# Ledger of designs, part 86: peptides against a protein of PDB entry 5NXQ

Target 1, 114 residues: chain A of PDB entry 5NXQ
Amino acid sequence: EIQIPVSMAAEEEYLRSKVLSELLTDTLENDGEMYGNENEVLAALNGAYDKALLRLFASACSDQNVEKALSLAHELKQDRALTAAVKISERAELPSLVKKINNIREARYEQQLK

## One batch from the design tools (peptide; made by RFdiffusion4, then SolubleMPNN)

Design b2_p20_6_s2 (from b2_p20_6, 11 letters changed)
Fold by OpenDDE base, seed 1:
Structure b2_p20_6_s2 (fold): chain B 114 residues (1-114), chain A 20 residues (1-20)
Amino acid sequence: as target 1 above (114 residues)
Amino acid sequence: DVDKELEELVAELGAEIAAA
């Protein structure tokens, strides 16, 4: 059995989750059918998606690659995931990244109010 | 549920970062 590096495994999971989320979204937008459980499925997929991203995010933080980490943070969908990213950044002792992620959160809060 | 899972992930990953 082939052992897959952790980083590659995380990337694979991210891509899989991303594809599934996009496929479901496209289906709902174009097919127009509702079965009653789409929101639950989307929530589950978004959770898996963000979790996978957070693994990549943590890896970027470990590498002290702030630019990559920030880029990944922008791809996070849920506010709770951004909160997790902040915590990871704090533990990585990257205060500049913490500020930038909090700015993302602030921007999204403002968007929700409009 | 998801919040808890993410928090656990942060804890795990945070520890990993600290050890790096």
Scores: peptide ipSAE 0.128, ipTM 0.743, DockQ to the pose 0.867
Fold by OpenDDE base, seed 5:
Structure b2_p20_6_s2 (fold): chain B 114 residues (1-114), chain A 20 residues (1-20)
Amino acid sequence: as target 1 above (114 residues)
Amino acid sequence: DVDKELEELVAELGAEIAAA
């Protein structure tokens, strides 16, 4: 049996989840609900997407690659995921990254208010 | 529950990072 490195597996899952999430989103936007549970599926997919992304994020933090971590954080969809990223950053002792991610969160909050 | 899953991930990853 072939063993895939954790980071590569996470990337694969991220990409898969991203594609599925985007496809479902597009379907809902353009065609509406077909099975009656698309919103639930979308939520689950978004969760899986962010979870996979957070693994990549954690890896970047472990590498002390703040710029990569920040880039990944921008790709997170859910506020809860950003919160998770902050917690990971704190544990990684990357205060600069914490500040930057909090800025992302604040920016998104402001956008939602508009 | 997505929130629960994320929390579990944070705990797991946080512990891993702290141990590194």
Scores: peptide ipSAE 0.128, ipTM 0.744, DockQ to the pose 0.729
Fold by OpenDDE base, seed 3:
Structure b2_p20_6_s2 (fold): chain B 114 residues (1-114), chain A 20 residues (1-20)
Amino acid sequence: as target 1 above (114 residues)
Amino acid sequence: DVDKELEELVAELGAEIAAA
């Protein structure tokens, strides 16, 4: 069996989930409802998307590539995913990254409150 | 559940990082 590197697998999952999410979103915006369960499907896709990103994020942290990790964190959609990114950063002993991700979280909180 | 799955992912990834 062919072993695929974790980062490559994560990238594939990310891209797949991203494309599907975008297609669904575009369809809803242009044509309205599709099957009656679009919101549920979208939520599931977003979950898969963030999970894939987190794998990429962890890989970046392992490489001590803070800039790449931060860039990936900005792509995360769910708050709980950002929380996960913080935990990963803490375990990777990257306190500067922790702070920057928390800033992202705080910024999103402020945006949602308005 | 999504939350549970995410937590498990974090745990797994964290363990992987710690082991590296």
Scores: peptide ipSAE 0.122, ipTM 0.739, DockQ to the pose 0.749
Fold by OpenDDE base, seed 4:
Structure b2_p20_6_s2 (fold): chain B 114 residues (1-114), chain A 20 residues (1-20)
Amino acid sequence: as target 1 above (114 residues)
Amino acid sequence: DVDKELEELVAELGAEIAAA
């Protein structure tokens, strides 16, 4: 059995989940047809998407690539995923990244209040 | 090993996200 490197597997899963999430979103926005389970499916896809991103994020942190890590954090969809990114950043001893991710969270909170 | 620690953390946090 062929063993796929963790980084490659993470990238593949990210791309797959991203495409599926975008396709579902576009279908709902453009076609407007709902069957009753789309929101649950979308939530599950978003979870898988964020999980894949967090793997890439952790790798970036390990590489001490703060700019790449921050770019990946901006792509996270769920607040709990941003919280996870903060925890990863703390473990990686990257306080500047922690601050920047918290700024992303605060900005999203403010947008939700509007 | 920091890399292994981060990988374990991602696995744990990812599992929590997937379970919600």
Scores: peptide ipSAE 0.167, ipTM 0.789, DockQ to the pose 0.102

Design b2_p20_6_s3 (from b2_p20_6, 8 letters changed)
Fold by OpenDDE base, seed 5:
Structure b2_p20_6_s3 (fold): chain B 114 residues (1-114), chain A 20 residues (1-20)
Amino acid sequence: as target 1 above (114 residues)
Amino acid sequence: SEDEELEKLVEELSKEIEEK
């Protein structure tokens, strides 16, 4: 059985999910027409995308690469994924990263309120 | 190890994200 490193698997999934998410987003923005299940498909793709990012995020935390971890956090789409990133950061004992990610969450929350 | 624990945490949290 072929074994693939977790980091490589996560990167592959991230790239695949990112491409699909971008293609779907572009289609909605440019044409606005799909098959009536656009929101469900987007939700599924966003979930897979954020999951892949969280794996990369955890890997960055393990490497003590705070700057890389923070960059990845900015790429997360869902608020619940940011919350997950905070929990990972707490477990990794990176309080500075926790604060910075919480700032991202607060900024996005304020934008949603408008 | 810490790396393995973080990976497990990601798996748990990812399940929550996908199930909701």
Scores: peptide ipSAE 0.275, ipTM 0.831, DockQ to the pose 0.101
Fold by OpenDDE base, seed 3:
Structure b2_p20_6_s3 (fold): chain B 114 residues (1-114), chain A 20 residues (1-20)
Amino acid sequence: as target 1 above (114 residues)
Amino acid sequence: SEDEELEKLVEELSKEIEEK
């Protein structure tokens, strides 16, 4: 049995979740048809998507690739996922990254207020 | 190792995220 590297598995899941999320979102926006379960499906997809991203994020932190980690953090959809990214950054002892991710979170809070 | 610790943290946090 061939063991698939964790990084490859994470990237595959990320891409799959991203594509499905985008397709569903585009369908809802362009076709305008809702059947009542789309939000639940999107929530599940977003969860899987963010989980995959967090694995990539942790890998970037391990590589001390702060710029890549920050770019990945911008792609996270859920606030709780950003919180997770902060925790990972703290454990990786990357305070500059912690600050930048918190700025992302604060910016999203401001958007919600408007 | 640091990599192992980060992986464990990701697993724990991911479980929390997937919970309703």
Scores: peptide ipSAE 0.275, ipTM 0.833, DockQ to the pose 0.101
Fold by OpenDDE base, seed 2:
Formats: structure tokens, C-alpha cells, sequence
Structure b2_p20_6_s3 (fold): chain B 114 residues (1-114), chain A 20 residues (1-20)
């Protein structure tokens, strides 16, 4: 059996999760209809989305592609995912990336205060 | 290797995210 490369598998899952998340988000924003479990479904989709992104992020770090890694980090939705990205960056010995991701986290914290 | 270490870390962290 031919195994799909990790990066390709991650990208496929990312795209799938992104599409589903966008569809649900659009439904909530445009129609405002809720059936009781949309928030839970959205949370699950966001989790899958970030998980897929983190795999891509790690791959970028492995390739020493800091610019790509940073771009991917900006696409992460959950704070816990950003924290994970920091840990990955630390393991990859990319201190500049660590600093930049922490700046993203801080910026989001400030936005929440508004 | 570094690639393997990062992959393992991703799996560990992803599992943590999924459990919450």
C-alpha cells in the first residue's frame, strides 16, 4: 500500500476542515439559524482545522521555512494551537519564530479586551 | 531525526487539543 506523504495528508485535511468550517460559519452568520449543536460542531471543526495546520507548520519548520511557518501560524484559530506552534518552534530551534508567534498571541489577547 | 521529533510533538500536542 502506498502511503501518502505526511505533508500532503495534512494539507488535504486542512482544506477539508477549512471548507466545512467556512460553510458552518457562513450559515450561522447569514441565516442565524441554530439547531442546538452548531457551536459544538464548529468547535470540533476548528480543532481538526488547527490540527491539520499544525502538521503543515511542523513541516515548514523542518524545512527551515520560517516565512511559511509564520504565515501558517496566522491562520491558526485557537490560542491553544498557537501555544502548540510555539512549542514546535522551540523544538525546531527557531527562536525568531517563537517571538513572532508570541506576538500573534498577545495581539489576539488585546483584541479580546476590546 | 529532527523531522521525526517534530512529528511526534505534533501528534502529542494535537492529541492534547483534541481531548479538550
Amino acid sequence: as target 1 above (114 residues)
Amino acid sequence: SEDEELEKLVEELSKEIEEK
Scores: peptide ipSAE 0.279, ipTM 0.833, DockQ to the pose 0.102
Fold by OpenDDE base, seed 1:
Structure b2_p20_6_s3 (fold): chain B 114 residues (1-114), chain A 20 residues (1-20)
Amino acid sequence: as target 1 above (114 residues)
Amino acid sequence: SEDEELEKLVEELSKEIEEK
């Protein structure tokens, strides 16, 4: 049995989920097509997308590549995914990364309130 | 290893994301 490395598998899933999410978003924004379940599909796709990113994020943390980890965190869509990234950073003992990700979360909170 | 521990954490957290 041939197994693909975790990081490589995560990258493939990330790209797949990203493409599908973008296609759905474009359809909703540009064509106005409604089938009744677009929001549910988008939520599911965003979940898969963030999950794939978190795997890449954890890999970057393992490599002690804070710059790459932070870049990946900026690509996360859901707040709960950012929370997960904070927990991963704490486990990896990267306090500077924890602070930077929390800053991302706070910035998004402020944007939502306005 | 640390890599394995982080991967396990990702799996746990990913399940939480899917459940909510």
Scores: peptide ipSAE 0.282, ipTM 0.834, DockQ to the pose 0.101

Design b2_p20_6_s4 (from b2_p20_6, 9 letters changed)
Fold by OpenDDE base, seed 1:
Structure b2_p20_6_s4 (fold): chain B 114 residues (1-114), chain A 20 residues (1-20)
Amino acid sequence: as target 1 above (114 residues)
Amino acid sequence: SMDEELEELVKELSEEIEKK
């Protein structure tokens, strides 16, 4: 059995989840149609999306590519995913990345309060 | 290896995200 490398699998899942999430978001914003489960579907899609990104993020951390890791962190949608990215960065012993990701979290908190 | 360790961590954290 031929297995796909983890990085390739993560990228494929990221792209798939991103497309589906964008389609659903656009539909809700433009058509305004609600059937009762759109929020749940969106949450599930966002979860899969962030999961795929976290795999890519971990790979970047393993490569000690802080710039790539930070770029990926900005693409994360959920606060829980950012928290996960911080934990991964701590395990990878990248304190500078930890600080930068926490700055992203703080910025989003401030935006939500306004 | 670091790759394996971080992959395991991602798996654990992803499961936590899915449960909530």
Scores: peptide ipSAE 0.267, ipTM 0.838, DockQ to the pose 0.101
Fold by OpenDDE base, seed 2:
Structure b2_p20_6_s4 (fold): chain B 114 residues (1-114), chain A 20 residues (1-20)
Amino acid sequence: as target 1 above (114 residues)
Amino acid sequence: SMDEELEELVKELSEEIEKK
């Protein structure tokens, strides 16, 4: 049996989750129709999306590619996912990345206060 | 290795995210 590399699998899942999330989001924003469980489905899709991104993020950290890791962190949707990214960065001993991700979190917190 | 450690961490954190 052929095993797919972790990075490749993560990329595939990311793309799939991204497409599905965008489709559902577009439906809600453009059509405004609710069928009862769209919000729950969207939350689940966002979870899968962030999970896939975190795998890519970890891979970037492993490669010591801080620039790529930071770019991926900006794509994370959930705060808990950003928190996870911080923990991954700490384990990877990338303090500069930790600081930058925390800045992303703080910026989002400020936006919520508006 | 670092790869293994980070992969394990992602697994743990992803499970935590999934539970919520």
Scores: peptide ipSAE 0.260, ipTM 0.836, DockQ to the pose 0.102
Fold by OpenDDE base, seed 3:
Order: C-alpha cells, then structure tokens, then sequence
Structure b2_p20_6_s4 (fold): chain B 114 residues (1-114), chain A 20 residues (1-20)
C-alpha cells in the first residue's frame, strides 16, 4: 500500500474542507435558505478544516518557519484551534510565535465584544 | 523526536476540536 506524506494528506484535507466550507457559506449567504442542519454541517467542516491546518502548522513549527506558521494561524477559524496552535508553539519552543498567536486571539476577542 | 511529539500533540488537540 502506498503511503502518502503527512503534509500532502493534510493539504488535501485542508483544501477539501476549505472548498466545502466556502461553498456552503456562499450558498447560505446568496440563496438564504436554511434547512436546520447547515450550522451543524458547517461546524463539522470547520473542525476538519482547522485540524488539517494544525497539522500544517505543526510542520511549519518543526521546520522553524515562524512566518509560515503565523500565516497558517491566521487562517484558523475556531478559538480552540488557536489555543491548540499556542500549545504547539510552546512545545516547539517558539515564544515569539506564542506571543503573536495570542495577539490574534486577543484581536478576535475584541471583535466579538464589539 | 520533535516531529513525533508535535504529531501526538496535534492528534490529541484535534480530537478535542472535533468533539461536540
């Protein structure tokens, strides 16, 4: 059996989840019809999306590519995923990245309070 | 290794994210 690299698998899942999430979001925004389960489906897609991103994020941290890791962190949708990214950064001993991700979280908190 | 540690951490944290 052919084993594909983890990074390729993560990228594939990321792209799939991203496309489906965007398609669903656009459909809801443009067509305006709700059938009662769209939010649940979207949440599941967002979970898969963030999971895929976190794998890419961890890979970037392992490569000591802080800029790439930070750019990926900005793409995370859920706060709990950002929290996960912080923990990964801490384990990778990247304090500068930890600080920058926490800044992202704080900015989102301020936006929610608005 | 660092790669293994980060992979395990991602796995654990991802399970929490997927949990309802």
Amino acid sequence: as target 1 above (114 residues)
Amino acid sequence: SMDEELEELVKELSEEIEKK
Scores: peptide ipSAE 0.272, ipTM 0.841, DockQ to the pose 0.101
Fold by OpenDDE base, seed 5:
Structure b2_p20_6_s4 (fold): chain B 114 residues (1-114), chain A 20 residues (1-20)
Amino acid sequence: as target 1 above (114 residues)
Amino acid sequence: SMDEELEELVKELSEEIEKK
């Protein structure tokens, strides 16, 4: 059985999901329509994208690379993914990272209120 | 190990994200 390192698998999935997400976004912005299921497709792609990022995020936390972890957290799209990142940070015993990610969440909440 | 623990956590959390 061939085993691929988690970080490599995560990177592959991230790149794939990112490309597809960007293509979909560009299509919606430029054409305004696809096949009537744009929201469903986008949600699925965003989910896969964030999942891949969370794997990379966890790897960064394991390496105690807080700066890389924080950079990855900024790339997360969904609030629930940020919540997941907080939980990962807590498990990794990185309280400074927890605070910084919560700041990201709070900033996004403020944007939603406007 | 920490790597394994975090990987498992990611798996669990990712499943929750995909189900909702």
Scores: peptide ipSAE 0.268, ipTM 0.839, DockQ to the pose 0.102

Design b2_p20_7_s1 (from b2_p20_7, 7 letters changed)
Fold by OpenDDE base, seed 1:
Formats: C-alpha cells, structure tokens, sequence
Structure b2_p20_7_s1 (fold): chain B 114 residues (1-114), chain A 20 residues (1-20)
C-alpha cells in the first residue's frame, strides 16, 4: 500500500475543503435558495477546512517558519481554529506568533461588533 | 465534532514537535 506523506495529505484535504466551501458559499450568495441544511453543511466544510489548515500550521511551526505559519493563520475561518493555532504556537514556544495570532482574533472581534 | 477534530490536530502537533 502506498502511504502519502502527512504534509501532502493535509494539503490535499485543504484544497478539497477549500473548493467545496467556496462553491457552496458562492451558490448561496448568488442563487439565494435555501433547503434547510446549507448552513450546517457549510459549517462542516469549514471545520474540515480549518482542520487541514491547522495541520499545515503545525508543520510550519515545527519548521520554525513563523511567516508561513502566520500566513496560514490568516486563512483560518473559525475563531475556535485561531484559538487552536495559539495553543499550537505556545507549544512550539513561539511567543511572537502567539501575539500576532491574538491580534488577528481581536481584529475579527472588532469587525463582528460593527 | 469540530472540537474532537481540533483535539486530534493538537495531538498531531505534539507528536510533530516531540520528533524535532
């Protein structure tokens, strides 16, 4: 049996989830049709998407590639995923990255208040 | 659930960092 490297598997899952999430979002925004489960499906897709990103994020942290890690954090959709990224950064002993991710969270909080 | 999925990623990260 052929085994795929963890990083490649994470990237593949990220791309798949990203495409599906964008497709569903665009469809809902353009067509305006509701069947009763679109938000639940979108949430599930966002969860899978963020999970894949977090794996890539962890890999970047392990490589001490702070810039790549930060770029990936900006792509995270859910606040709970950003919280997870903070925890990963703490475990990786990257305090500067912790601060930068918390800044992302604060910026999103302020946007939601408007 | 999403919480379980995140927990799995955290476990993955711990293993990854331990190998470095």
Amino acid sequence: as target 1 above (114 residues)
Amino acid sequence: SEDKAIEEVLEYADKLFAEK
Scores: peptide ipSAE 0.496, ipTM 0.909, DockQ to the pose 0.879
Fold by OpenDDE base, seed 2:
Structure b2_p20_7_s1 (fold): chain B 114 residues (1-114), chain A 20 residues (1-20)
Amino acid sequence: as target 1 above (114 residues)
Amino acid sequence: SEDKAIEEVLEYADKLFAEK
């Protein structure tokens, strides 16, 4: 068995999940119809996507690459994932990043209210 | 669950930061 580095594995899963999630989302948005388990599949894909993305986020934080970390945070889909990103940023002792990610969360809250 | 998956990522982050 070939052992793949965690960062590479995360990148692979991120890319795969991103493509599949986007394709499914586009299909659902275009059709406006549900035929069964599409929502369940999408939720599962989004979960895997955010998980992989959070690993990349943690790596960026570890590298003190706050710009990359912030860019990755913008790509997170679920609020729970953003919350996790805040926690990771706190552990990385990056208070400026914490603030910026909280701003992302607040912006999304505003969107939900509209 | 996803919550468990997130916890795993947090643990991963802790280990990653400890290595630096």
Scores: peptide ipSAE 0.496, ipTM 0.910, DockQ to the pose 0.961
Fold by OpenDDE base, seed 3:
Structure b2_p20_7_s1 (fold): chain B 114 residues (1-114), chain A 20 residues (1-20)
Amino acid sequence: as target 1 above (114 residues)
Amino acid sequence: SEDKAIEEVLEYADKLFAEK
C-alpha cells in the first residue's frame, strides 16, 4: 500500500477537521439543531485541528519558512497549541518566531480580559 | 488526550529537525 507523506497526511487531517468544524458550526447556527454534545464535539475537533496544524507548523519551521509558520500559528485555536508552537520554534532555533507567537498569545490574553 | 497528542507532535518535530 502506498504510504502518504507526513506533510500530506497532516494537511488532509487539517482540512478534514476544519471542514467538519465549519459544517457543525454552520449547522448549529443556520438550522438551530442541538445534539447535547456540541461543545464536546467542537473541543475534540479543535484538538485534532490544532494537532494537524502543528505538524504543518513544524514542517514549515523545518523548511525555515518563517512566514508560513507564522501564518499557521495564527490559525491555531487553543492556547496549549500556541505553547506547543513556541516549543517547536525554540527547537527549530527560530527566536524571532518565538517572539511573534508569544505576541499572538498575549493578544489573545488581552482579548479574554475584555 | 490532547496533551498526549501534542507531545506526539513535539516528538515528531524533534525527529524532523534531527533529519535536517
Scores: peptide ipSAE 0.497, ipTM 0.908, DockQ to the pose 0.884
Fold by OpenDDE base, seed 5:
Structure b2_p20_7_s1 (fold): chain B 114 residues (1-114), chain A 20 residues (1-20)
Amino acid sequence: as target 1 above (114 residues)
Amino acid sequence: SEDKAIEEVLEYADKLFAEK
């Protein structure tokens, strides 16, 4: 039996979740028809997407690859996922990354207020 | 739940950091 490295599995899950999330989002935006469960499905997909992405983020932090970590943080969709990224960055003792991720959160808050 | 999933990722991160 073929053993797949954890990093590859995480990457695969991220890509799969990303594609599915984007497809569902586009479908809902284009069609606009709701059957009562699409939002729940989308939330579940976004959750899986962010979870997979956070694993990649943690790996990047572990490798001290701040630029990659920051790039991944920008791809996170949910605020609670950004909060998790901050916590991971704190544990990784990367204060510059903490500040930059908090800036992302603040920027998104400002956009929501407009 | 999502919170539980995030907690699992945090635990995953802790393991990664401890291994290096």
Scores: peptide ipSAE 0.502, ipTM 0.909, DockQ to the pose 0.924

Design b2_p20_7_s2 (from b2_p20_7, 9 letters changed)
Fold by OpenDDE base, seed 4:
Structure b2_p20_7_s2 (fold): chain B 114 residues (1-114), chain A 20 residues (1-20)
Amino acid sequence: as target 1 above (114 residues)
Amino acid sequence: DEEKAIEEVLEYADELLAAK
């Protein structure tokens, strides 16, 4: 059996999940509904999307590529995913990245209040 | 060693997201 490196598998899953999320978004924007369960479907896809991103994020942290990790963090959709990214960054001992991700979270909080 | 560490972080990432 062919074993695919974790990083490569993560890239593939991210791309797949991203495409599906984009397709769903486009559908909702144009059609407005999906059998009355659009929110549930969207949440599920967002979860899968963020999970794939977090794997890429962890890989970037492992490479100590802070800029790449930060760019990936900006692509995260859910606050819980950002929290996970912070914890990963803390474990990776990247305090500068922790601060920057927390800034992302704070900015999103402020946007929601407005 | 490094690969194992990466796998552990990925597992941790999975657990973190699942717990939220």
Scores: peptide ipSAE 0.283, ipTM 0.838, DockQ to the pose 0.070
Fold by OpenDDE base, seed 5:
Structure b2_p20_7_s2 (fold): chain B 114 residues (1-114), chain A 20 residues (1-20)
Amino acid sequence: as target 1 above (114 residues)
Amino acid sequence: DEEKAIEEVLEYADELLAAK
C-alpha cells in the first residue's frame, strides 16, 4: 500500500469535512427539521472541518505562506478555531498574520452585534 | 528537523481546538 503524504491526507479530510458540513447546514437551513441532535451533529462536523483546516493552516504557516494562511483562516467557522489559528501564528512568529486573524475575529463579533 | 516541527505544530493545533 502506498503511503499518502500528510499534506494530501489533510487536504482530503478538509474537503470531505467541508462537503459534509455544507450539506448538513443547507439541510437544516432549508428543511427546518429538528429531531434534537442535528445541532450537535453540525457542531461535530464543523469541529472536524475546522480541525482539518487548521492542519492546512499550520502547514501554510510552516511554509511562511502568509497569504495562503490568511485565506485558510477566512474559511474557519468557529471562533475557537480562529483563536487556535492566532496561537499557531504566534508560535510561527508571524505577527502580521496574528493581527489579520484578530481582525477577522473582530469583524465577526461586529456582525453578530448587528 | 522540519518534519518534526510540522508534526509538533499540527499536534498543537489539534490540542488547541480540542481544549476550546
Scores: peptide ipSAE 0.284, ipTM 0.839, DockQ to the pose 0.108
Fold by OpenDDE base, seed 3:
Structure b2_p20_7_s2 (fold): chain B 114 residues (1-114), chain A 20 residues (1-20)
Amino acid sequence: as target 1 above (114 residues)
Amino acid sequence: DEEKAIEEVLEYADELLAAK
């Protein structure tokens, strides 16, 4: 059995989830509605995507690569995922990253109001 | 609390990816 490094596996899952999410989005936009459970499918895909991304985020935090971590945080889709990223940053003792992620959350709140 | 902080932050990102 081939042993895959954890970081490599995480990247693979992220890429897979990202591609699937994009493909589904493109299909809905260009080929019509799937009808039935499309919203449920999208939610599941977004959840898987964010989970994979959070693992990469944690890896970046462990490497103390704040810039990379922040870039990854910007790619998170769900607010609850941003909250999770904050918790990771807090435990990693990266207060500057905490503040920046909270700024992302606040910016998204403001966009939703418009 | 939303899957309880997403499974407690995926169990702290799987213990920071099994301590890499």
Scores: peptide ipSAE 0.356, ipTM 0.879, DockQ to the pose 0.426
Fold by OpenDDE base, seed 1:
Structure b2_p20_7_s2 (fold): chain B 114 residues (1-114), chain A 20 residues (1-20)
Amino acid sequence: as target 1 above (114 residues)
Amino acid sequence: DEEKAIEEVLEYADELLAAK
């Protein structure tokens, strides 16, 4: 059996989940057909997507690449995923990244209030 | 909670991808 590097696997899963999430979202917005489980499927896809991103995020943190990590954090969809990213950043001893991710969270909170 | 804090932050991102 072929051993796929973990970083490649994470990237592949990210791309797959991203495409599927986008396709589902576009379908729901444009076709207008609801079958009752689309929101659950979308949530599951978003979860898988964020999990894949978090692995890439952790990789960036391990490389001490704050800018790449921050860019990845902006791509996270769920607030709980941002919280997880903060925890990763704290454990990686990157306080500047912690602050920047918290700023992302605060900005999203403000957007939800509007 | 948070799905085991996102599976304990995905086992700390699989121990930062097996300590790459």
Scores: peptide ipSAE 0.359, ipTM 0.880, DockQ to the pose 0.533

Design b2_p20_7_s3 (from b2_p20_7, 7 letters changed)
Fold by OpenDDE base, seed 5:
Structure b2_p20_7_s3 (fold): chain B 114 residues (1-114), chain A 20 residues (1-20)
Amino acid sequence: as target 1 above (114 residues)
Amino acid sequence: SMDEMIEEVLEYADKLFEEK
């Protein structure tokens, strides 16, 4: 039976989704048009990206690697993904990480208000 | 949906924590 480590599978999906997200973003910035469905495609890619990233985040939390977890949290794009990261941190009983992620979320809220 | 994906990730996380 073919067995792939959970972390490797998560990393593969993350890298795949990250590349696709970046390629789409670059295309939109340089070409500026994707037949009127840019937002839907981008949302789908961002969702897949954040999901994959959250798996890596969960793995880092499981390893009690707060530094790596925090670094990954900074890479999350959607606010709802940050909320999920908080929930994962709570399950991992990492209150310091919870606070730091909430700080990231608050900072992004403030930037959106400007 | 995002909610469904988040739920799946949370379930994944719970499994990871149980194995530790």
Scores: peptide ipSAE 0.464, ipTM 0.900, DockQ to the pose 0.840; fails the geometry check
Fold by OpenDDE base, seed 3:
Structure b2_p20_7_s3 (fold): chain B 114 residues (1-114), chain A 20 residues (1-20)
Amino acid sequence: as target 1 above (114 residues)
Amino acid sequence: SMDEMIEEVLEYADKLFEEK
């Protein structure tokens, strides 16, 4: 059995989930055809994607790499995932990152109100 | 569920921080 380093495994899962999510999103937006289960598939893919991202986010926080962590946070799709990122940032004692992620959340709320 | 998955990630993060 071949053992893959944790960092490589996390990166691979993130990239795979990202590609699939983007392809499906593009299909829905560009083709405009719905078959009934696309939203469910997207939700499942987004969940897996955000989970993978959050692991990378936690790693960045552990490295005290605030810029990388913030970049990853912008890629999160679900609000609940952003909330998780805030909690991780708090545990990492990175208050500046907490503030910036909350700004992302607020910006998305404003977009939804339009 | 997503909540359960997030909790697992938080636990992962805690372990990661302890190792540093």
Scores: peptide ipSAE 0.463, ipTM 0.898, DockQ to the pose 0.879
Fold by OpenDDE base, seed 1:
Structure b2_p20_7_s3 (fold): chain B 114 residues (1-114), chain A 20 residues (1-20)
Amino acid sequence: as target 1 above (114 residues)
Amino acid sequence: SMDEMIEEVLEYADKLFEEK
């Protein structure tokens, strides 16, 4: 068995999940066809996407690459994932990153209220 | 579940930080 490096595996899973999530989203927006399970599939894909992205985020934090970590955080879809990113940042002892991610969360909350 | 997935990622992160 050939083992793929963890970082490469994470990148592959992220890209796959991202493409599938975007394709499904586009289909729903453009065609408006619902077969009963599309929302469940989308939720599952978004979950997998954020999980893969969080692994990349953790790796960036481990490398003390704050700029890369922040850019990845902006790509997270679920608020729960942003909360996880904050926790990871705290463990990495990156308080500036914690603040910036919390700002992302607050901005999204304000947008939802409009 | 998403909660379980997040916990797995956090555990993964902890391992990464310990290795550095």
Scores: peptide ipSAE 0.463, ipTM 0.899, DockQ to the pose 0.892
Fold by OpenDDE base, seed 4:
Structure b2_p20_7_s3 (fold): chain B 114 residues (1-114), chain A 20 residues (1-20)
Amino acid sequence: as target 1 above (114 residues)
Amino acid sequence: SMDEMIEEVLEYADKLFEEK
């Protein structure tokens, strides 16, 4: 049995989830329907997508690669995922990253209020 | 659930940090 490195597996999962999420999004934008359960399907896909991203994010944090981590954080879709990213950053003892991610959250909140 | 997924990722992160 061939063992796949964790980082490689995470990358593969991210790419897969990203493609599926994008395909579904495009379909909904074009057709406007998905058997009446499009929102649930999207939520599930977004969850898987964010989970994969968070794994990559954690890896970046462990490498002390703040720039990469921040870039990944911007790709997160759900606020809950951003919260998780903050928690991961705290565990990684990266307070600057914590602040930057919180800024992302605040910006998104402001956009939702407009 | 979403919460369970997040928890799993956090556990993954903790393990990753411990290994470093």
Scores: peptide ipSAE 0.464, ipTM 0.899, DockQ to the pose 0.845

